# Designs tried in a protein design run: peptides against a protein of PDB entry 2MBZ. Part 24

Target 1, 143 residues: chain A of PDB entry 2MBZ
Amino acid sequence: GINLTPEEKFEVFGDFDPDQYEEEVRERWGNTDAYRQSKEKTASYTKEDWQRIQDEADELTRRFVALMDAGEPADSEGAMDAAEDHRQGIARNHYDCGYEMHTCLGEMYVSDERFTRNIDAAKPGLAAYMRDAILANAVRHTP

## One batch from the design tools (peptide; made by RFdiffusion4, then SolubleMPNN)

Design b1_p11_7_s2 (from b1_p11_7, 8 letters changed)
Fold by OpenDDE base, seed 3:
Structure b1_p11_7_s2 (fold): chain B 143 residues (1-143), chain A 11 residues (1-11)
Amino acid sequence: as target 1 above (143 residues)
Amino acid sequence: LLYSAMAYLGF
């Protein structure tokens, strides 16, 4: 889990409670390399590290929302670049994230209501837009 | 919240 005090967790994550999902994540992914890598990387994370990760996520969210507001399609260069940055961010902070893994995550954003609700809080339809951008980015990087 | 949700809900 995240080794922060209850107060620190609230400051970083607000109403989102990551501990609520700890058992489910372990049951679903506990035997995967991704889970192992994530546990190894995040074990040493400080409050400042988690805050940085949240800030990066917020910046990316703003980029996608801006693209949607501008009417840019999800397979535009801008949207695909944002998707690529998202993939690379996962790789830096959590686990190796190839294009296939990334597309699986994109599908989860629209198939798991919990993800859809959290993502679309920024803008309705954002989860679907991100999924489409992720797919487009994967396609352009596939020979 | 995207990364935290992803790491502790998805993977």
Scores: peptide ipSAE 0.111, ipTM 0.795, DockQ to the pose 0.189; fails the geometry check
Fold by OpenDDE base, seed 1:
Structure b1_p11_7_s2 (fold): chain B 143 residues (1-143), chain A 11 residues (1-11)
Amino acid sequence: as target 1 above (143 residues)
Amino acid sequence: LLYSAMAYLGF
């Protein structure tokens, strides 16, 4: 779990408490390499590390929202590049994330209402836009 | 919130 104080957790994550989902995550992914890698990497994370991760996520969110507002298609170079950065961010911070895994995550963003709600808090339809961009990015990297 | 929500709601 997150080894931050309750105060630090609130400062970084706000109203979202990742520890509330630890049991479900363990049940769903506990025997996967992704889970192991994530546990190993995050075990040493400081408050500053988590804050950096959140800042990166927020920046990416703003980037996707800006693309949507500009009317850029989800399969535009800009949207696909944002999706690639998303994939790489997951890989750096949590676990190896190939394009197949990434597309599966994208589908989860639109099929699990909890993800959809959390993502679309920034902009309605963002989850679907991200899913489409993730898929397009995967396609262009999988000839 | 994308990374944290992703990592702890279902990766």
Scores: peptide ipSAE 0.115, ipTM 0.794, DockQ to the pose 0.193
Fold by OpenDDE base, seed 4:
Structure b1_p11_7_s2 (fold): chain B 143 residues (1-143), chain A 11 residues (1-11)
Amino acid sequence: as target 1 above (143 residues)
Amino acid sequence: LLYSAMAYLGF
């Protein structure tokens, strides 16, 4: 799992406990390349690394919320660019994330109620907005 | 918060 002390985990993740999902993740993804890559990459992560990842996620959330507040369509250049940065962030920090994989993740954000609730905590409808932006970004990169 | 939730709830 995450090689941090309980105190460090609290400092980085706060109320979110990623370890409580480890068994389910292993059950669903344990035999995939994505799981292997993620385990290999994150094995050496420090507290500072995890904090950076959280900061990136927070920034991405703020960008999408700002786009929604501004009334920008999910297929706008701004929204698609945010989706692209999201995809690239996953690729850097966890596992290779192609456009097809990304669209599958986007669909999960709206089909799995746990994801929807967690994402929409920032703004109602954010999960759906992200899904749509992810799809639009994938389409423009795979004509 | 988004990365951790997305990476661990379902990958």
Scores: peptide ipSAE 0.116, ipTM 0.796, DockQ to the pose 0.186
Fold by OpenDDE base, seed 2:
Structure b1_p11_7_s2 (fold): chain B 143 residues (1-143), chain A 11 residues (1-11)
Amino acid sequence: as target 1 above (143 residues)
Amino acid sequence: LLYSAMAYLGF
């Protein structure tokens, strides 16, 4: 689990309780390299580390929303670059994330309603936009 | 957008 006090967890994650999903994650991903890597990396994370991760996510959200508002296609250079930064962020913070893995994550954002609701809270259709950008970015990097 | 929400759901 996350090594934060209840107060620290609230400060970083608000009403969301990540520990609530620990069992489901273990059941679905417990035998994967991604799960092991994530557990190993995050075990040493401080409150400041978790806050940084949240800040990065918020920044990425704002970036994608801005692209959508500007009418930039999901396969635009700007959107694909944002998707690439997202992939690299996952790699730094959690687990090795290749383009195939990233594409699978993108698909999950639109197929798992929990992800869709969470992401689209920022802007309707954001999850689909991210998925499309992720796919486009993967294609351009795996010709 | 909560990064942790996505991470713990399989992000």
Scores: peptide ipSAE 0.114, ipTM 0.794, DockQ to the pose 0.181

Design b1_p11_7_s3 (from b1_p11_7, 8 letters changed)
Fold by OpenDDE base, seed 3:
Structure b1_p11_7_s3 (fold): chain B 143 residues (1-143), chain A 11 residues (1-11)
Amino acid sequence: as target 1 above (143 residues)
Amino acid sequence: MLYSAMSYYGF
């Protein structure tokens, strides 16, 4: 499990308790290399590590929202670069994330209501925008 | 808040 105190968990994740979803995540992804790599890599993560990961995610969210507000299409260079940074962030923090895996994650953002609702809390349509940018980025890197 | 779950599990 996570090696944070209850107080540290609250400071980083707030009202969210990741332990509530451990069984579901294991059922859906437990037989994948991604799950194994993530558990191995994150086993040594400190409070500061988790805070950095959250900060990176927040920054990326703001970046996508800014692109949408500016009217940039999801297949623009800016949107595809943001998608690439997202992919590389997953690779750096959790597991080897290829373009096929990244595309699968993008599709999950729009097919699972829980993900869609959570992502779109920042801006309506953000989940779909991210999915489209992820797909476009994958296409440009697989000619 | 599932966003924290996304960052925690790498989604």
Scores: peptide ipSAE 0.474, ipTM 0.881, DockQ to the pose 0.234
Fold by OpenDDE base, seed 4:
Structure b1_p11_7_s3 (fold): chain B 143 residues (1-143), chain A 11 residues (1-11)
Amino acid sequence: as target 1 above (143 residues)
Amino acid sequence: MLYSAMSYYGF
């Protein structure tokens, strides 16, 4: 879990309790390098770090929603750039996130209903849009 | 709600 007080956790994550998913995440991803790297990196994170990460996530969400509202295709430069920034954000904050891993995450967004529901809370179809943008971005960066 | 989890775990 996070080395934050309950109050700090609430300030950053609201009603969400990150610890409630720890066991499941460990069961699903505990044997991956990504999990190891993430645990190592985040071990030193402060409240300010987590707040920054949340802010980045919110900004990315708004960015994708704005693209959708504008009618921009998921394979537009704008959408692909947003996907790239998403990938780089994961790389900076958690683990080395290559394009293959990123596409796997994108697929998870649409195949795991919990992810779909959570993402689409911002806008219906956002998960699919992100998946498509992630895939398009990966394709354009594949030699 | 899960989005916070996504940000926390890097999903």
Scores: peptide ipSAE 0.489, ipTM 0.880, DockQ to the pose 0.253
Fold by OpenDDE base, seed 2:
Structure b1_p11_7_s3 (fold): chain B 143 residues (1-143), chain A 11 residues (1-11)
Amino acid sequence: as target 1 above (143 residues)
Amino acid sequence: MLYSAMSYYGF
């Protein structure tokens, strides 16, 4: 589990407790390299690291929402750049995230209803928009 | 809150 004090956890995650999903994540992903790498990398993370990660996620969400509000296609340069930053963020913070893995995550966003509902809470259709941007970004980097 | 979980686990 995370090595933050209860107060630090509250400051970073609010009423969310990441330990609530630890067993489920382990059951679904525990045998993957991604899970192993993430556990190893994040073991040393401080409160400030986790706060940075949350801030990056919030910024990315706002960025995609702004693109949608502006009517930019998901395969626009702006949307693909946002998808690339998302991929690189996962790579820096958690695990090696190639374009194939990123595409798989994008598909999960629209195929797993829990992810879809969670993401679309920011804006209806955001999960599909992200998936399409992720796919477009992968295509342009693997011609 | 799945959003925080996504950030925590790298989804």
Scores: peptide ipSAE 0.492, ipTM 0.884, DockQ to the pose 0.254
Fold by OpenDDE base, seed 5:
Structure b1_p11_7_s3 (fold): chain B 143 residues (1-143), chain A 11 residues (1-11)
Amino acid sequence: as target 1 above (143 residues)
Amino acid sequence: MLYSAMSYYGF
């Protein structure tokens, strides 16, 4: 589980408890290198680390929404750069995330309705936009 | 799932 006091958990995640999904995540990903790397890396994370990760996610969300509002296509330089930053953020904070893995995550965003609903809460169609940007970014880095 | 779960688990 997360190494935070109940008060710290509330300050970072509010009424959300990430541990409520631990069993499902373990069932789906428990035998992967990504899961093992993430568990090892995050074991030392403090409240400030988790808050930083949340802030980075919020900033990225706002960035994608702004691109959509501006009418920038998902394969624009701006959208692909945002996707690259997303990939690098995962690599820095959780596990080695190559372009193939990133593309798989993007597909999950649109194929798993729970992810779609969560992401699209910021803006309808955001999950699909992210998927397309992730794919475009992967393509440009693997010509 | 909530969006915070994605950032917590690295999805």
Scores: peptide ipSAE 0.489, ipTM 0.882, DockQ to the pose 0.255

Design b1_p11_7_s4 (from b1_p11_7, 9 letters changed)
Fold by OpenDDE base, seed 5:
Structure b1_p11_7_s4 (fold): chain B 143 residues (1-143), chain A 11 residues (1-11)
Amino acid sequence: as target 1 above (143 residues)
Amino acid sequence: MLYASMAYYGF
């Protein structure tokens, strides 16, 4: 579990309860290396660490939205770079995230309605844009 | 803002 007081949880996550989906995540991912690595790495995270992670997510969201607003295709250098930064952020904060795993996450963004709805709250079509950028980034890094 | 659960779990 997360090592924050109720007040700290509210300050960082607001109306989101990080424990709300723990059982479902465990059921889906509990036997994976990704889950194990994430639990081990995040066990030492402070309020400031979690706030940093949220800030990074916000920055990435703004970046993708700006690219979409500018009409940049999802396979543009800018969009692929944003996807790469996203992948590296996951690797730094949670678990080793290769291009195959990242592509699987991208597909989940558009195949799981809950993800799509919540991502697209920032901008309609953002989930699909991210998926396409993630795929393009993976392709350009294929030997 | 990306979905908070995504940031928390690394999705």
Scores: peptide ipSAE 0.521, ipTM 0.914, DockQ to the pose 0.235
Fold by OpenDDE base, seed 2:
Structure b1_p11_7_s4 (fold): chain B 143 residues (1-143), chain A 11 residues (1-11)
Amino acid sequence: as target 1 above (143 residues)
Amino acid sequence: MLYASMAYYGF
């Protein structure tokens, strides 16, 4: 599990308990290279590291919402750049995330209702917008 | 905000 005190966990994640879904994630992803890499990399993370990761996630959310509000297509340069930054963030913080993996994650955002509901809490249709931007970004980098 | 579990697990 995560090496934070209960107070630190609350400061960073609020009502979310990272340990709550650990077994489910292990059951679904435990045999993947992504899971192994993530567990190895995050084992050394401090509270400040996790806070940075949360801040990056918040920034990305605001960025995509702003693009949607502006009417920018999901295959616009702005949306694809946001998708690329998302992919690179996963690569830096968790595991090697190629374009194929990224598109798989994007598809999961719209096919798994739990992801869709939580993502769309920020803005209806955000999950689909992210998926489309992720796909467009992958296409432009793998012609 | 992206789902907190996504940020933690890297989804």
Scores: peptide ipSAE 0.525, ipTM 0.916, DockQ to the pose 0.221
Fold by OpenDDE base, seed 1:
Structure b1_p11_7_s4 (fold): chain B 143 residues (1-143), chain A 11 residues (1-11)
Amino acid sequence: as target 1 above (143 residues)
Amino acid sequence: MLYASMAYYGF
């Protein structure tokens, strides 16, 4: 589990407890290099580190929602740049996230109903928009 | 907080 006190956990994540998905994550990813890298890297994270990660995620969400509201296509430069920032954020914070892995994550966002529901809480269709942007970004970087 | 679990696990 996360190495934060209950108070610190609340300050960063609010009423949401990320540990509720620990079993699911281990079942799906426990034997991957990504999981190992993430556990190793995050083992030393402080409250401030987790807060920064959460802030980055929130900003990215707002950015994608703004793009959707503006009517920008998911394969627009703006949307692809947001997808690239998402990939780089995962790489900095958790594990080496190549374009193939990122595309797999994007597909998971729309194929796993639980992910879709969680993401679309910000805006209906956001998961699909992110998936499309992630795919477009991957394509432009792998001609 | 949006993306809480995803941010924690790196999804």
Scores: peptide ipSAE 0.515, ipTM 0.907, DockQ to the pose 0.214
Fold by OpenDDE base, seed 3:
Structure b1_p11_7_s4 (fold): chain B 143 residues (1-143), chain A 11 residues (1-11)
Amino acid sequence: as target 1 above (143 residues)
Amino acid sequence: MLYASMAYYGF
């Protein structure tokens, strides 16, 4: 459950309704520590908390797009730092997110067309760029 | 903006 009115949900998430995937998420992740931690942590989140999380996502999107526009490789220091910030953001807001978990998420961005389509709405190829940056960041932190 | 579901579920 979420402590937001239908109006507040629309204000934060827009036309897309994340609740339509709750059953699928529970089926896929319901028996994991990540799911448990996320539900426990987000249970007290307010509209302002969710808006902050969306703002962080927007900022990260703009950052990756800027890197791509500048021609920076996905394994550049800038791209890997953006990937690290993404990982840390998940850790702060939802659950302990190690490099292995982060790599799994990155692979999902390119293997699940729903994620690919929605991520690439910001810029074609963004999902693949993020996956590659996430992988590179994981490698550099795994000597 | 990253996928809204990603922000909500932490993906």
Scores: peptide ipSAE 0.502, ipTM 0.912, DockQ to the pose 0.239

Design b1_p11_8_s1 (from b1_p11_8, 10 letters changed)
Fold by OpenDDE base, seed 4:
Structure b1_p11_8_s1 (fold): chain B 143 residues (1-143), chain A 11 residues (1-11)
Amino acid sequence: as target 1 above (143 residues)
Amino acid sequence: MMLSLEVYLFS
């Protein structure tokens, strides 16, 4: 969960309300190591920490959009590097995120309409592009 | 804001 006041949550997340997903998240992932690790790490996070995480997400969004606009394939070095940075960001901020886990997340971006809608708000097809880049990055790092 | 849902997913 997010240990912020309602005002702070709005300042950081805007119209997105993470609390509405708390029960579902617990039901689906409450028994996973990822959930445990995330709870442990984020327990001490301040508003500034969450803002930093959001800033990183925004930067990643801009980066992927720029790649798409430039016509770079999702399996280009640029796209794969962006995917790698995404993976490392998750690992740093939330939970251990190996390439298999990252690939699963990428698939979720296109299979769960809530994620697709949220991601594609920046650019139509962005979720699919990210999924493909994540997969390509995983493949190049898997012997 | 793109990955806000993802950030909370395992929090």
Scores: peptide ipSAE 0.081, ipTM 0.773, DockQ to the pose 0.595; fails the geometry check
Fold by OpenDDE base, seed 5:
Structure b1_p11_8_s1 (fold): chain B 143 residues (1-143), chain A 11 residues (1-11)
Amino acid sequence: as target 1 above (143 residues)
Amino acid sequence: MMLSLEVYLFS
């Protein structure tokens, strides 16, 4: 679990409780390399580390929203670059995230109602936009 | 953006 006090967790995550999903995550992915890597990396994370990760996520959200507002297609250079930064962020903070894994995450954004609702809170259609950008970024990096 | 779910609940 996340090594923060209840007060620290509230300051970082607000009304979102990441621990409520730990059992489901363990049941589904507890025997995967990704899970093991994430547990190993995050074990040393401080409040400041978690806050940084949240800030990065918020910045990425704003970036995608700005692209959508500007009318940039999801397969534009700007959108694909944002998707690449997202992939690299996951790799840096959690686990090795190749393009195949990233596309799976993108599909989850539109297939899991929990994700869609949460992501689209920033802007309707954002989850689908991100999925498309992630896919486009993966395609452009295919040899 | 939801983080804990983002990294693990993919299918």
Scores: peptide ipSAE 0.089, ipTM 0.782, DockQ to the pose 0.303
Fold by OpenDDE base, seed 3:
Structure b1_p11_8_s1 (fold): chain B 143 residues (1-143), chain A 11 residues (1-11)
Amino acid sequence: as target 1 above (143 residues)
Amino acid sequence: MMLSLEVYLFS
């Protein structure tokens, strides 16, 4: 679990409770390299570390929303660059995230209503936009 | 984005 007090968890994650998914996560991915890497890396994370990660996610969300509001296609250079930054952020903070893994995450955003609901809270259709940008970014980096 | 769920739960 995340090494934070209940109060700290609320301050960082708000209404989202990551602890309620621990059992499902362990059952589904507990025997993967990604899970192992993430547990190893985040074991030393402080409240400040988690807050930084949330801030990065919020900034990226605002960036995607701005692109949508500007009418930029999900396969535009701007949208693909945002997707690349998202991929690199996962790699830096959690586990090795190649383009194939990133594409899987993107597909999950539109296939799992839990993700769709949470992402689209910022703007309707954002999950689909992110998925499309992630896919486009993967394609341009695959000769 | 939802971090903990995003990081561990994927298709």
Scores: peptide ipSAE 0.085, ipTM 0.781, DockQ to the pose 0.316
Fold by OpenDDE base, seed 1:
Structure b1_p11_8_s1 (fold): chain B 143 residues (1-143), chain A 11 residues (1-11)
Amino acid sequence: as target 1 above (143 residues)
Amino acid sequence: MMLSLEVYLFS
């Protein structure tokens, strides 16, 4: 699991406990390259590393919310750029995240209620907006 | 966004 004390975990993740999903993750993806890459990378992560990751996620969330509030379409250049940054963030921090993988993540955001609820906590419809932006970004990079 | 969940649970 995450190599942080309970106190550190709370400071970084709040009420969210990523370790509670460890069994499900292992059952679903334990034999994938993505899982192996993520475990290898995160094994050395400090509290500061995890905090940086969360900060990046929060910044991205704010960015998407701002785009929605401004009425920018999910397939706008701004939204697609945000989606690209999201993909690259996953690649830097966890595992190689191609456009196909990213699109799958986007679909999960709207199909898995757990993700939808967590994402839409920032703004209703954010998960769907992100999914659409992710798809649009994938399309523009795979003509 | 909760990246810890996002990273491992994908379709």
Scores: peptide ipSAE 0.084, ipTM 0.778, DockQ to the pose 0.346

Design b1_p11_8_s2 (from b1_p11_8, 10 letters changed)
Fold by OpenDDE base, seed 4:
Structure b1_p11_8_s2 (fold): chain B 143 residues (1-143), chain A 11 residues (1-11)
Amino acid sequence: as target 1 above (143 residues)
Amino acid sequence: MMLSLEVYFFS
């Protein structure tokens, strides 16, 4: 899990409690390489590391929202680039994230109500927009 | 990265 005090966790994640899902995550993905890689990488993360990750997430959220507000299609170059940065961020911070896995994450954003609710809190339809951008980015990078 | 949960979920 995340090696932070309850106070630090609140400072970084706010109302979101990642520990709430620890058991479910282990049950569903505990035997995957992604889970192993993430546990290994994050084991050494400090509060500053987690804050950086959250800052990156917030920045990406703002970026996608701005694209939507500007009327840019999810398959626009700007949206696809944002999706690519998202993929690379996951790869850098957590686990190897290929385009296929990324599209699976995108689908989860719209199929898992918990994700949809959380993401769309920033802007209604954001989860679907991100899913579409992720898919478009994957398509353009697959031979 | 949007949610910390995404690091463990990939349906």
Scores: peptide ipSAE 0.142, ipTM 0.807, DockQ to the pose 0.332
Fold by OpenDDE base, seed 2:
Formats: C-alpha cells, sequence, structure tokens
Structure b1_p11_8_s2 (fold): chain B 143 residues (1-143), chain A 11 residues (1-11)
C-alpha cells in the first residue's frame, strides 16, 4: 500500500482511502505489468510525491472543466492536449501508458459508476468529455 | 479524480 501515516493519507487524499481497494486491484490486475510497474515506482514515493500527483490531477480537472465551460469540443486541440498531458502523467508516475491503455481508462470513466460519480462531481458530463478527448488524442497519434 | 483507483482499474 501507500507508505504514509494515516494523518498524511488524510492530508493528501482526504476522505478517499485508496487502501480500501487494494485487494480488489490485486485480484483483478495483480499479475499485470502495469500493476508491477506502479508498485515499484510508488514504493519510494513520499508524502510530497503523492501531494504532487494529487495537485496534477486537480489541475487537469480544472483544465478540462475550463475547456467545457468555454464550449471547446472534446476533439479540439486544447482538449486533446490536456488528454495527452494526462497520459504522460500516468506514464511518469505509475506505468507505461500507451494510447490503447489510455483509451481503456477513458472508457472506464463512463462505464464504472464509481469513477463517473467521482469525476462528475467537478462538473456533470466531465467523465464523458474526458473519455472523448482521450479517444480523439489517441486517434490523432495513431496514423 | 480517483487517481489511486485510476492507476489500477485499466480493464
Amino acid sequence: as target 1 above (143 residues)
Amino acid sequence: MMLSLEVYFFS
């Protein structure tokens, strides 16, 4: 699990407890390369590292919300660039994330109600917007 | 976003 004290975990993740999903994650993807890579990378993460990751996620959320509020299509350059930054962030912090993997994550945002509810808390329809932007970004990078 | 879940729930 995440190597933080209960107090640190609360400071970084708030009411969300990632450890409550540890067993489910292990049962579903424990033998995947992505899981292994993530465990290896995050094993050395400090509170500051996790905080940075959360800050990046919050910034990305605000960026997508701003695009939606501005009426920018999900396949606009701005939205696709945000999706690309998201993909690269996953690659840096957790595991190799190609465009196919990223597309799968996007689909999860709209198919898993847990993600949909969490993401759309920032703005209704945000999960679908992100999924569409992720797909568009994948298409433009797949000649 | 649920980034911690996002890391592992990739289908």
Scores: peptide ipSAE 0.146, ipTM 0.804, DockQ to the pose 0.319
Fold by OpenDDE base, seed 1:
Structure b1_p11_8_s2 (fold): chain B 143 residues (1-143), chain A 11 residues (1-11)
Amino acid sequence: as target 1 above (143 residues)
Amino acid sequence: MMLSLEVYFFS
């Protein structure tokens, strides 16, 4: 799992414990390149690295929420750019994330109640908005 | 938190 003390994990992730999903993740993805890449990259991550990742996620959340509040369509340039930054963040921090992978993740955000609940905690409908933006971004990059 | 829980799953 994540190489942090319980105290550090709480400081970074709050009440969310990523290690509680380790078994499920291993069962679902243990034989994938994404899993291997993520394990290799994150093995050396410090508390500060994880905090940076969370900060990036929070900033992206605020960005999407602001777009929704402004009434910007999910297929607007602003929303698609946010989706692209999301994809690049995953690629930078965890594993190679192509547009197909990204759209699969976006679909999971609305099909898996656990993800929907977690994401929509910031704003109702955010998961669906993100999914739509992710899809639109993938389409524009896959002519 | 915007990053999919999936990214943490792989971590």
Scores: peptide ipSAE 0.128, ipTM 0.797, DockQ to the pose 0.578
Fold by OpenDDE base, seed 3:
Structure b1_p11_8_s2 (fold): chain B 143 residues (1-143), chain A 11 residues (1-11)
Amino acid sequence: as target 1 above (143 residues)
Amino acid sequence: MMLSLEVYFFS
């Protein structure tokens, strides 16, 4: 689990409690390489590490929102580059994230209401936009 | 946006 005090967890994650989903995560993904890699990498993470990860997520959110506001399609070079940066961020911080895995995550953004609600809090339709950008980026890298 | 949920579902 996350090696933070309850107070530190609140400071980093706010009203979202990742421990609430620990059993579900273990049941669904406990036997995957991604789960093992994530546990190994995050075992030594400090509060500052988790805060950095949240800051990176916020920056990516602002970038996608700006693209949407500018009217750029999700399969534009700008949107696909943002999706690629997202994929690479997951690879650095959590687990090896190939294009197939990334596409699965994108589909989860629109199929699980918990993710959709969380993402679309920044801008309605953002989850769908990200999913489409992730898919487009995967396609251009797998001819 | 909070992406911690997405990665935690695999950790």
Scores: peptide ipSAE 0.124, ipTM 0.796, DockQ to the pose 0.540; fails the geometry check

